# Ledger of designs, part 33: peptides against a protein of PDB entry 3C2G

Target 1, 209 residues: chain A of PDB entry 3C2G
Amino acid sequence: IRTFDLLGLLLHDSDAIDGFVRSDGVGAITTVVQYPNNDLIRAGCKLLLQVSDAKALAKTPLENILPFLLRLIEIHPDDEVIYSGTGFLSNVVAHKQHVKDIAIRSNAIFLLHTIISKYPRLDELTDAPKRNRVCEIICNCLRTLNNFLMMWIPTPNGETKTAGPNEKQQVCKFIEIDILKKLMSCLSCEGMDTPGLLELRSTILRSFI

## One batch from the design tools (peptide; aimed at target 1 A94 R143 N147)

Design b2_p19_7_s3 (made by RFdiffusion4, then SolubleMPNN; from b2_p19_7, 11 letters changed)
Fold by OpenDDE base, seed 3:
Structure b2_p19_7_s3 (fold): chain B 209 residues (1-209), chain A 19 residues (1-19)
Amino acid sequence: as target 1 above (209 residues)
Amino acid sequence: SNQEKIELLEELANQPVKP
């Protein structure tokens, strides 16, 4: 715990973060969070989030890291773990087709659907800190979903990656009535990542209309 | 129904967004 707190204080510089990632710092964190300690898991996932936009991650193999993180999010109903983990996922899949493919094969779409579905409507949350954290989680999930859906948007050159039958089935989950209503609710709430939600709206409309 | 989904997508498309 104290070590991750110290690392979080020291890793305020982008070059230091890149140095940590190049030294397999992400692998080190994932090894440490395998211990059944909730505080350690929270601190480790927070540190993962802090390094998730590092340029050095483009050269880091994520084949073992992503399935592990997705499983960690699945088994821990902890908002802090879910926030950090979904934030990490959204950042690492951005503009990286290989990473998107790993995440999709690891059932990330279904997991994101489950996460979005489990939380109540934002208007039902009276506690402001809880509501804000739930908003951030939902935004992370929706941003990640947008990045996945973009893979199947026809390019001007007519080349679309053909989604397999499993991927198509997973994608169809995000046009379920309850999910669409939740997106609409988020777009009506103040303090949401409105640009990200608008991008997802556009992506959904281009993909399914 | 597929029709209900289409109607929701149209509603989503036309939803005013708070600036």
Scores: peptide ipSAE 0.454, ipTM 0.915, DockQ to the pose 0.049
OpenDDE base, seeds 1, 2, 4, 5: peptide ipSAE 0.452, 0.450, 0.450, 0.444; ipTM 0.916, 0.914, 0.915, 0.913

Design b2_p19_7_s4 (made by RFdiffusion4, then SolubleMPNN; from b2_p19_7, 12 letters changed; failed a check: too like the target's own chain)
Amino acid sequence: SNQEIISKLQELADIPVKP

Design b2_p19_8 (made by RFdiffusion4)
Pose (drawn by RFdiffusion4):
Structure b2_p19_8 (pose): chain A 208 residues (1-190, 192-209), chain P 19 residues (1-19)
Amino acid sequence: IRTFDLLGLLLHDSDAIDGFVRSDGVGAITTVVQYPNNDLIRAGCKLLLQVSDAKALAKTPLENILPFLLRLIEIHPDDEVIYSGTGFLSNVVAHKQHVKDIAIRSNAIFLLHTIISKYPRLDELTDAPKRNRVCEIICNCLRTLNNFLMMWIPTPNGETKTAGPNEKQQVCKFIEIDILKKLMSCLSCEMDTPGLLELRSTILRSFI
Amino acid sequence: SIDERVKERSHELYEDSMS
């Protein structure tokens, strides 16, 4: 845990986190967080979140790491882990087609739907720290969704990709009535929460 | 402080991806 904390302090900028990724740091973190201990898991995922915007992640073999992290997000009961995992997912799929492909094959879009649907409306959360966390989680999920939807929107540049039935059923779950009600309620609930502004802006983008 | 910088970089990466 202290090693994770120290690496977190050392990796202050883009060159440092890229150096860590080229040294197989992401693979090391994911291997270590297989140990069933929540403090250790929370610390490893915090560091993964920190290095998630690394351009070197375009070169790292993610065929095994990514499905493992999606499974962790799916079953781990604590919000800090979910926050870190979905934050990492949002950045790691950004600008990387082959990584989006890995995520789709592992049902990443279906998982985003499940993560958003499990939480009550933001007006039903009393403690401010927790409400802000659920707000940032939903925000992370929808940012991940938006990084996927780019593939299938006609671009005059000429890269009109066709969605397979697998991608179709996952994306279409986002027009089911339950999640639309929840998403529209985040847009209008009446809520002093620092993450609310970014969340509402991201929701509008998801609908667009 | 680290968390704020990480969030800012993540936001900038996202806005870049949407551009």

Design b2_p19_8_s1 (made by RFdiffusion4, then SolubleMPNN; from b2_p19_8, 11 letters changed)
Fold by OpenDDE base, seed 5:
Structure b2_p19_8_s1 (fold): chain B 209 residues (1-209), chain A 19 residues (1-19)
Amino acid sequence: as target 1 above (209 residues)
Amino acid sequence: SREKKVKERARKVHEESLS
């Protein structure tokens, strides 16, 4: 996968990343990962994660890209693909109302819940690298949810979008005891942002309870 | 509102290659 390796060399330069995105690099990656090669899919999703905070993404149409990525995450049980994909999603929706709307219309909230629900409890994982990766995935999912929830928090100007009944119902699934236990178990993982996770928990609980 | 992004650990260029 020489092309992605070459691009990886440029990923330490924010201007290079921005140039790649402006040249429809995200579209190019999504085209490449349509081929049934696991290594290629992993590399492509990792590259997506690496460019997910590029400023040029604000000008990139994501109407076709996001639904495709969400479907990819849904059908691939690969931890690395899920990690990269959920990371990309969390970053790309941040501070972008239009992108949040695309993701939500594409059933992202339900998908995030499904992902968390499918993983075992972290205390059942004895392999530290696996446990840490699962924790990171759960954190990515919850961070993405938090970013969605922010759109329904009143602004200082008193304007707030209200969540629809379906969205409210889907968000309420995250207060299930099993989900909360998984969130809490992430606090014991090395290198995790414990204060951030606690804040996220508080936001989720306050938003819909 | 403080929307959060994924904090990727600084990786060396040679460690980023999956192939």
Scores: peptide ipSAE 0.241, ipTM 0.710, DockQ to the pose 0.048
OpenDDE base, seeds 1, 2, 3, 4: peptide ipSAE 0.231, 0.119, 0.210, 0.210; ipTM 0.717, 0.628, 0.708, 0.708; seeds 2, 4 fail the geometry check

Design b2_p19_8_s2 (made by RFdiffusion4, then SolubleMPNN; from b2_p19_8, 8 letters changed)
Fold by OpenDDE base, seed 1:
Structure b2_p19_8_s2 (fold): chain B 209 residues (1-209), chain A 19 residues (1-19)
Amino acid sequence: as target 1 above (209 residues)
Amino acid sequence: SREERVKRRSREVHEESLS
């Protein structure tokens, strides 16, 4: 915990963050969060989120790290861990196509649906901090989904990948009425990525048309 | 917060790489 606090104090600029990532800092964090200490896991995942936009991640082998993180956020009960983990996921898949491929092969699309599904409707949450955190998690999941879907949208000047049948089926789960209601509810939360959510809606429509 | 600033989308990363 103290180590992560120290790193949090030092990692204020992109160069320092990039240096940390180049030194296998992400691997180091993922090693630490394997210990059964919730405070350590929370702090580690928060640090992952803080470095998740590092340019060096494009050159970092994530074949072992990303599946581990996906399993962590699948099973961990702490919303703070889920928030940080899904935030990390959403950012790292934006860097390179191969990272998206790793995530998809690790059933990330299905996992995102599972995470969204496990939370109650926002209108059922009376505690504002809890409601906001849940909304942020859902937004992270949906942003990640959007990053995946963008791969399969035809561009005027480029070859686009086609989603496989399994991926398409998994994506179809996000048009369930309960998921759509949660998406719409997130649009009512202040400070949320409303433009991103609207973009996802557009992306989904374009994916099915 | 920094956490909010680090939120990125594929299109944003692509645009930054082209600039």
Scores: peptide ipSAE 0.127, ipTM 0.745, DockQ to the pose 0.223
OpenDDE base, seeds 2, 3, 4, 5: peptide ipSAE 0.097, 0.032, 0.056, 0.042; ipTM 0.730, 0.661, 0.716, 0.657; seed 3 fails the geometry check

Design b2_p19_8_s3 (made by RFdiffusion4, then SolubleMPNN; from b2_p19_8, 11 letters changed)
Fold by OpenDDE base, seed 4:
Structure b2_p19_8_s3 (fold): chain B 209 residues (1-209), chain A 19 residues (1-19)
Amino acid sequence: as target 1 above (209 residues)
Amino acid sequence: DRDKKVKERARKVHEESLS
């Protein structure tokens, strides 16, 4: 726990973060968070989020790391772990087709839907910090989905990948009225990137047109 | 650039500037 806190304090610049990642830092964190200690898991996942935009991740094998993280955020009850994990996921898949493929093969799309579905409506949450955290989790899930959907949207040159039938079916679950209402409710949260959320909504809706 | 990332560090800096 203290080690992760220390690393979080030291890793403020991109070069240090890249150095950590090149030294298998992500693998080290994932090894440590396999122990059944909630404080350790929370601290480790927070650190993962902090290094999740490292350029060195493009050269890091994630075939074992991603499935483990997905399982963790599937079962762990702590919102802070879910926030950090979904944030890490959204960042690590960004601009990396290979990583997107690993996540999708590991049932990430369905998991994102499951995570959003387990939380109550934001209007039912009276505690502002809790409401904001839940909103951020939903946003992380939707951002991750958006990053997946971008693979199947035609580029200016007309090139596009085609989503498989299973992926399409899983994406279709996000047009459920309850999911859409939760997305819309996030627009009322203070400090949220409203333009970004609107873009995510647009992308999701366009995936079905 | 079509993919989006969490601006976690930027958010932290902003929170620190507001404290």
Scores: peptide ipSAE 0.235, ipTM 0.712, DockQ to the pose 0.060
OpenDDE base, seeds 1, 2, 3, 5: peptide ipSAE 0.027, 0.022, 0.022, 0.228; ipTM 0.624, 0.612, 0.591, 0.699

Design b2_p19_8_s4 (made by RFdiffusion4, then SolubleMPNN; from b2_p19_8, 11 letters changed)
Fold by OpenDDE base, seed 2:
Structure b2_p19_8_s4 (fold): chain B 209 residues (1-209), chain A 19 residues (1-19)
Amino acid sequence: as target 1 above (209 residues)
Amino acid sequence: SREEKVRKRHNEVHEESLS
């Protein structure tokens, strides 16, 4: 825990973060969070989030890391772990098709739906910090979904992948009324990525037409 | 407190990639 706090203080610029990642820092964190200590898991996942946009991640093998993280999020009901983990996931799948494929093969789409589904409606949450955290989690999930969907959107300049039948079925779950209501609720939250949520709406439409 | 970084979107260009 103390080590992660110290690292968080030191990782104040992109070069330091890249240096950490190049030194297999992500692997080190994932090793540490295998210990059954909730505070350690929280701190480790937060550190993952802090380095999740590092350029060096493009060169980091994630074949073992992503499935592990997805499983951790699946089994750990802690909002801070889920927040950090989904934030990490959303960032690492943003750029590389291969990383998206690893996540999808690891049942990420279904997991994202499960995460969104388990949380109450934002209007039912009276505690502002809790409401904001839940909104952020939902936004992380939806951003991740958008990043997945974008790989199936035809571009003028190249061939795009076609979603398999299983992926299509999993994506269809996000047009459930409960999910859509939660999406709409996120649009009303202060500090949320409203443009990104609107982009997702557009992406979903393009995926189904 | 450390400001949280902006989340990345699909094919978002990193500033470091432009330098």
Scores: peptide ipSAE 0.171, ipTM 0.689, DockQ to the pose 0.197
OpenDDE base, seeds 1, 3, 4, 5: peptide ipSAE 0.154, 0.163, 0.158, 0.163; ipTM 0.691, 0.692, 0.694, 0.665; seed 4 fails the geometry check

## One batch from the design tools (peptide; aimed at target 1 K100)

Design b2_p20_1 (made by RFdiffusion4)
Pose (drawn by RFdiffusion4):
Order: structure tokens, then sequence, then C-alpha cells
Structure b2_p20_1 (pose): chain A 208 residues (1-190, 192-209), chain P 20 residues (1-20)
């Protein structure tokens, strides 16, 4: 845990996190967080969140790491882990087609739907720290969804990709009535929460 | 995708101004 904390302090900028990724740091973190201990898991995922915007992640073999992390997000009961995992997912799929492909094959879009649906409306959360966390989580999920949807929107540049039935059923779940009600309620609930502005801006983008 | 991203950001700004 202290090693994770120390690496977190050392990796202050882009060159450092890229150096860590080229040294197989992401694979090391994911291997270690297989140990069933929540403090250790929370610490490892915090560091993964920190290095998630690394361009070197375009070169790291993610065929095994990514499905493992999606499974972890799916079953781990604590919000800090969910926050870190979905934050990492949003950055790791960004600008990387083959990584989006890995995520789709592991049902990443279906998982975003499940994560968003499990939380009550933001007006039903009393403690401010927790409400802000659910808010950032939903925001992470929708940012991940938006990084996927770019593939299938006609671009005059000529890269009109066709969605397979697998991608189709996952994306279409986001027009089911339950999640639309929840998403529209985040847009209009009446809430002093620092992450609310970014969330509402991201929701509008998801609908667009 | 960069041009589409800019167009989507302009739409989000217009919608935010209308909602305000």
Amino acid sequence: IRTFDLLGLLLHDSDAIDGFVRSDGVGAITTVVQYPNNDLIRAGCKLLLQVSDAKALAKTPLENILPFLLRLIEIHPDDEVIYSGTGFLSNVVAHKQHVKDIAIRSNAIFLLHTIISKYPRLDELTDAPKRNRVCEIICNCLRTLNNFLMMWIPTPNGETKTAGPNEKQQVCKFIEIDILKKLMSCLSCEMDTPGLLELRSTILRSFI
Amino acid sequence: EEELNEEINELVTELEEELT
C-alpha cells in the first residue's frame, strides 16, 4: 500500500506516468490487486486512475488487464473502487480503437448501463461526500459511453464504421425508459454538489 | 472525429445557453 502511495507521489507528470506504463506498471498493479484486501484494492485502483491518461497505454497489451478490471468494477461493492475503475476506463478507451474493441467484447457498454442504474436519484442522497461520488461515477460512465459512440456517427472524412449486433444491443439499452428517467432527473434535480455542472454538461453530450 | 467533437461541443454550449 505504501508502495502504491509513494509511486503516486513520484509520478507527477506525463513523462513519469508514461515511464511507469512502459515499465509494465499497469500490468503490475492489476496483478497485485487480485489479493482480496480492500485497502490494497482501493490503493491500487487510485494509482491506476492516476496513470490512466497515459499515451503509452496505446501500446500496452490490454487484452487481459481490461477484462479483469471490468469484472472488478462489476462486483466490487465500494464506491471508491467503482470511481477509480470507471475513471480509468474513460481515459484508457480514449483515442484507441483497438482498446475500445477489447472493451466492447467484454461488454463494457452493458456494464456502464448497470453502474448508472444501481444508484438512486441524486436528490435521494443526504451526505454530501457520497452524493458527489455518485455524481462523478455517473459522469465517468457517460464519458466512456461518449468515447464509444464516435465510432458509429457518420463522419464526412469517410470512416463510417458499422456496428455489429453486439454493440447495437448494448448501446440501445441507453434508450430504455428507466435510464432515460434517471438521466433526465440528474439534469433537473434541485443540490449543492461540485460535480453537478460537469455531469449535466456530459449528459447533454450523451443525448446528442 | 476531431471536427465532429467540435460540432458536438458547440451544440452542448447552445443547449446550456437555452436551459439558462

Design b2_p20_1_s2 (made by RFdiffusion4, then SolubleMPNN; from b2_p20_1, 7 letters changed)
Fold by OpenDDE base, seed 3:
Structure b2_p20_1_s2 (fold): chain B 209 residues (1-209), chain A 20 residues (1-20)
Amino acid sequence: as target 1 above (209 residues)
Amino acid sequence: FEELEEEIDELVEELLEQLE
């Protein structure tokens, strides 16, 4: 725990973060969070989130790391772990086709649906810190889904990948009215990614209708 | 396409009404 807090303090600039990632820091954290200690898992996932936008991640093999993290998010009912893990996922899949493919093969689309389905509507949450954290989680799931859908949008000049039948069925669950209501409820949260929500709306429409 | 767009727009309107 204290070691991850100290590492988080040292990783305050982009060069330090990139140096940590190049030294297999993500693999090291992933190894440590395999121990059944909730505080350690929280601290490790928070540190993963802090380094998740590092340029060095484009050169980091994620074939073993990403499936492990997805399972960790799936099995831990901890909002802080889910927040950090979905934030990491959203950042690492951005602009990285190979990472998107690993995530999709690791059932990430279904996991995102499961996460959103777990939480109540934001208007049912009276505790403001809890409501904001749930909204942030939904927004992380939203951004990740958008990054997946963008792969399958036909471009005038490119060979567009076609979503497989399983991926299409998994994505169709996000247009269920209850899921859409939860996504749209993020508009009620101050400082949330309203542009990202509108982008997802457009992306869903273009991809599956 | 149009049906889903209408459904999303209705959800946005419902949410905005709840924020007033």
Scores: peptide ipSAE 0.019, ipTM 0.506, DockQ to the pose 0.063
OpenDDE base, seeds 1, 2, 4, 5: peptide ipSAE 0.017, 0.012, 0.015, 0.018; ipTM 0.467, 0.372, 0.459, 0.494; seed 1 fails the geometry check

Design b2_p20_1_s3 (made by RFdiffusion4, then SolubleMPNN; from b2_p20_1, 8 letters changed)
Fold by OpenDDE base, seed 3:
Structure b2_p20_1_s3 (fold): chain B 209 residues (1-209), chain A 20 residues (1-20)
Amino acid sequence: as target 1 above (209 residues)
Amino acid sequence: MEELEEEIEEKVEEKLEELE
C-alpha cells in the first residue's frame, strides 16, 4: 500500500511515467495485485490508471496483463477497482489496434455490458459521490466500446475489419434499452464527457445501421 | 435529447431483431 502511494507521488511527470512503464512497471503492479488484499488491489489499479496514457505502453506487451486486469474487474465488486480498471482499459485500447484485439478476445465487450448492467440508474443513487463514481465507470465503459466500434466503421479508403459473429452478438447486448437508458442518464451528470457520449451515440448509429 | 434516445432505441431494436 504505502509503496504504491509513494510510487504515485514519484510518477508526477510524463518522463517518470514512461520510465516506469519501460521498466515493466505495469507487469510489476499486475504481479502485486494478485495478492488477495483489497487495499493493495485498489492502490495498484489506481497506479495503473495513472500510467495508462503513457507513450511507452505502445511498446509494452499486454497479452498477459490485459486478460488478468479484465478478470480482476470482473471478480471484484469494488467501485474504485472497477473505476481504475475501466479507465486503464479505455486509455490502453485508444489508437492501438493490437490492444483492442486482445481486449475483444478476452471478452471485454461482454464485461463492459456486465459492469453497466450491475449498476442502478443514476437517478436512483442519492449519494452524490457514489453517483458520480458510477457515472465515471459507465463513461469509461462507453469510451472503451466506442474505441472498439470505430474499428468496424467503413472508411471510404480502407479495408474495414468486419466484426465477427461473436463480436456482433456481444455488441448487441451492449445496446439493450436498459443499457442505453443508463448511458443517456450520464449526459445529465455535471462534469461528464458529454462530447464522448455523443460520439459514442454517433458511432453506434454508424456501426449498426 | 428525447428524439435522439427514441432514434437510438428504434435502431437498436431493429438490430436486436436481426440477430435473433
Scores: peptide ipSAE 0.027, ipTM 0.519, DockQ to the pose 0.041
OpenDDE base, seeds 1, 2, 4, 5: peptide ipSAE 0.016, 0.017, 0.021, 0.016; ipTM 0.472, 0.493, 0.501, 0.467

Design b2_p20_2 (made by RFdiffusion4)
Pose (drawn by RFdiffusion4):
Structure b2_p20_2 (pose): chain A 208 residues (1-190, 192-209), chain P 20 residues (1-20)
Amino acid sequence: IRTFDLLGLLLHDSDAIDGFVRSDGVGAITTVVQYPNNDLIRAGCKLLLQVSDAKALAKTPLENILPFLLRLIEIHPDDEVIYSGTGFLSNVVAHKQHVKDIAIRSNAIFLLHTIISKYPRLDELTDAPKRNRVCEIICNCLRTLNNFLMMWIPTPNGETKTAGPNEKQQVCKFIEIDILKKLMSCLSCEMDTPGLLELRSTILRSFI
Amino acid sequence: SLEAITEAAEKLTEMAESLL
């Protein structure tokens, strides 16, 4: 845990996190967080969130790490883990087609739907720290969804990709009535929460 | 499995020491 904390202090900029990724740091963190201990899991995922925007993640073999992290997000009961994991997911799929492919094969889009649907409306959350967390989680999920949807929108540049039935059923769940009601309620609930502005902006983009 | 976790933890420690 202290090693995770120290690496978190050392990796202050892009060159440092890229150096860490080239040294197999992401594979090391994911291997270690297989140990069933929540403080250790929380600490490892916090560091993964920190290094998630690394360009070197385009070169790291993610065929095994990514499905493992999706499974962790799916079953781990604590919101800090979910926050870190979905934050990492949003950045690791960004600008990387083969990584989006890995995520789709592991049902990443279906998982985003499940994570958003499990939370009550933001107006039903009393404690401010928790409400802000659910808010950032939902925001992370929708940012990940938006990084996927770019593949299938006709671009005059000529890269009109066709969605398979697997991708289709996952994306279409986002027009089911239950999640639309929840998403529209985040847009209009009446809520002093620092993450609310970015969340509403991201929701509009998801609908677009 | 415990051996692999220990080797990965050692690797992270070596990375942290190399940056000091």

Design b2_p20_2_s1 (made by RFdiffusion4, then SolubleMPNN; from b2_p20_2, 8 letters changed)
Fold by OpenDDE base, seed 3:
Structure b2_p20_2_s1 (fold): chain B 209 residues (1-209), chain A 20 residues (1-20)
Amino acid sequence: as target 1 above (209 residues)
Amino acid sequence: MLEKIQEALEKLRELVESML
């Protein structure tokens, strides 16, 4: 725990973060958080989020790391772990086709749906800190989904990958009425990325045409 | 498994020391 706290203080600049990632710091964190201690897991996932935008991640093998993280956020009950994990996922898949492919093969689309499904509507949450954290988790999930869907949108000049039948079915779950109601409830939340949510809506609609 | 965790912890300590 103390080591993670100290790393969190030291890893504040891009060069330090990239150096840490090049030294397999992400692999080391993911190994350490296999120990069944919730405080350790929380601190480790927070540190993963902090380094999740590192350029060095483009050269890091994630074939073992991503499936582990996806399993962790699937089973862990702590919203702070889910927040950090979904934030890491959202950032690490951005602009990295090979990382998106690893995540999709690891059932990430369905997991994002599962995460959104387990939370109540934001208007049903009276505790402001809890509501804000849930909103952020949903935003991380939606941003990740948008990054996946963008792979399958035809570009005027390029061969687009086609989503497989399983991926299409998993995406269809996000247009269920209960999910849509939850997504709409996020639009009324203060500090919500409304433009991002509208972009996702557009991307979803385009994915079904 | 515990040995791998210990090794990873030591690696993180070494990284901290290199940054201090």
Scores: peptide ipSAE 0.466, ipTM 0.922, DockQ to the pose 0.950
OpenDDE base, seeds 1, 2, 4, 5: peptide ipSAE 0.431, 0.461, 0.466, 0.433; ipTM 0.913, 0.920, 0.921, 0.913

Design b2_p20_2_s2 (made by RFdiffusion4, then SolubleMPNN; from b2_p20_2, 10 letters changed)
Fold by OpenDDE base, seed 1:
Structure b2_p20_2_s2 (fold): chain B 209 residues (1-209), chain A 20 residues (1-20)
Amino acid sequence: as target 1 above (209 residues)
Amino acid sequence: MEEEIRKALEKLEELVESML
């Protein structure tokens, strides 16, 4: 815990973060959080989120790290862990085709749907901090989905990957009325990435037209 | 697993020290 706290204080500049990532700091964190201590897991995942935008992650092998993190956020009951983990996922897949491929092969699309489905409707949450955290988690999931969907949208000058039949089926689950209602509810939350959610809406529409 | 965790902790500590 102390080490994570210190790292959290030190990893504020991009050079330090990139240095940490190049030194396999992400792998080290993911190894440490395999220890069954919730405080340690929470602190470690928070630190992962903090370094999740590192440019050096483009050169980091994530084949072992990402599946582990996906399993963690699948089973862990703590919203803070889920928030940090989904935030990490959303950031790490951004602009990295190979990372998207790893995530998809690791059943990430289904997992994102599962996570969103586990949470109550935002209108049922009276506690503002809890409601905001749930909204952030849903937004992280939806932003991650957007990153996946963008791979399958035809570009004017590019070869577009085609989603497999399984991926298409999993994506279709996100047009369920309950999921759409949660998406719309997130648009009403203050401080959310409203542009990103609107982009997702557009991307979904383009994917199903 | 415990040994791997120990080594990972040591690595993180070394990284902290390198940043101080």
Scores: peptide ipSAE 0.646, ipTM 0.956, DockQ to the pose 0.944
OpenDDE base, seeds 2, 3, 4, 5: peptide ipSAE 0.640, 0.643, 0.644, 0.642; ipTM 0.955, 0.955, 0.956, 0.955

Design b2_p20_2_s3 (made by RFdiffusion4, then SolubleMPNN; from b2_p20_2, 11 letters changed)
Fold by OpenDDE base, seed 5:
Structure b2_p20_2_s3 (fold): chain B 209 residues (1-209), chain A 20 residues (1-20)
Amino acid sequence: as target 1 above (209 residues)
Amino acid sequence: MSEKIEEALKHLEELVESML
């Protein structure tokens, strides 16, 4: 825990973060959080979120790391762990085709649906901090989905990766009325990027046209 | 598992020391 707190204070600039990632810091954190201590898991996942935008992650082998993190956020009950893990996922897949492919092979699309589905509607949450955290988690899931959908949008050169039949079926679950209601309820949360949420909604809906 | 966790903790401590 103390080591994670110190790292959290030191890893604020992009060069320090990239240095940490090049030195297998992400692998070390993911190894440590295999110990069944909730405070350690929370601190480790928070640190993973903090380094999730590192350019060095494009050259880091994630074949063992990413499936582990997906399993962690699937089974862990703590919203802070889920927030950090889904935030890490949304950032690490951005602009990295090979990382998107690892995540999709590891059943990430279905997992994102499962995470959104387990939370109540935001209008049923009276506690503002809890409501905001749940909204952020849903937004992280939808941003990650958007990053996957971008692979199947035609490029200016006419090249498009086609989604497999299983991926298409998993994506279709996001047009369920309960999922759409949860997305719409996020637009009413204070301090949220409403334009960004509307863009995500538009991209998701256009993927079915 | 315990040995791998200890090695990973030691590695993180060494990284902290290199940044101080």
Scores: peptide ipSAE 0.621, ipTM 0.949, DockQ to the pose 0.925
OpenDDE base, seeds 1, 2, 3, 4: peptide ipSAE 0.620, 0.621, 0.620, 0.621; ipTM 0.949, 0.949, 0.949, 0.949

Design b2_p20_2_s4 (made by RFdiffusion4, then SolubleMPNN; from b2_p20_2, 12 letters changed)
Fold by OpenDDE base, seed 2:
Structure b2_p20_2_s4 (fold): chain B 209 residues (1-209), chain A 20 residues (1-20)
Amino acid sequence: as target 1 above (209 residues)
Amino acid sequence: MQKKIEEALKHLEELVESML
């Protein structure tokens, strides 16, 4: 815990973050959070989120890290862990085709749907901190989904990856009325990436058209 | 598993020390 708190204070500079990532810091965190301590898991996942935008992650082997993190956020009941983990996922897959492929092979699309589905509607949450955290989690999931869908959108250069039949079926679950209602509820939250959610909406429409 | 966790924690401590 103390080590994670110290790292959290030191990892504010992009060069320090990249140095940490190049030194297998993400692998080390993911190893440490295998210890069954909730405070340790929270602190470790928070630190993962803090370094999740590191450029060095493009060169980091994530084949073992990413499936582990996906499993952690699948089984862990703590919203703080889910927030940090989905935040990490959304950032780490951004602009990294190979990382998107690892995530998708690790059933990330289905997991994102499961995470969104388990939370109540935001209008049912009276506690503002809880409501905001749930909204952030849903937004992280939806941002990650957008990043996946973007792989299957025709580029001006005519290079399109085609989604597999299973991937298409998993994506189709996000047009469920419950998911759409949660998406719309997130658009009404203060401080949310409304442009990003509108981009996702556009991306979904383009994926079904 | 425990040994690997200890080694990873030590590695993180070394990374902290390198930044201080």
Scores: peptide ipSAE 0.630, ipTM 0.954, DockQ to the pose 0.947
OpenDDE base, seeds 1, 3, 4, 5: peptide ipSAE 0.628, 0.627, 0.627, 0.627; ipTM 0.954, 0.954, 0.954, 0.954

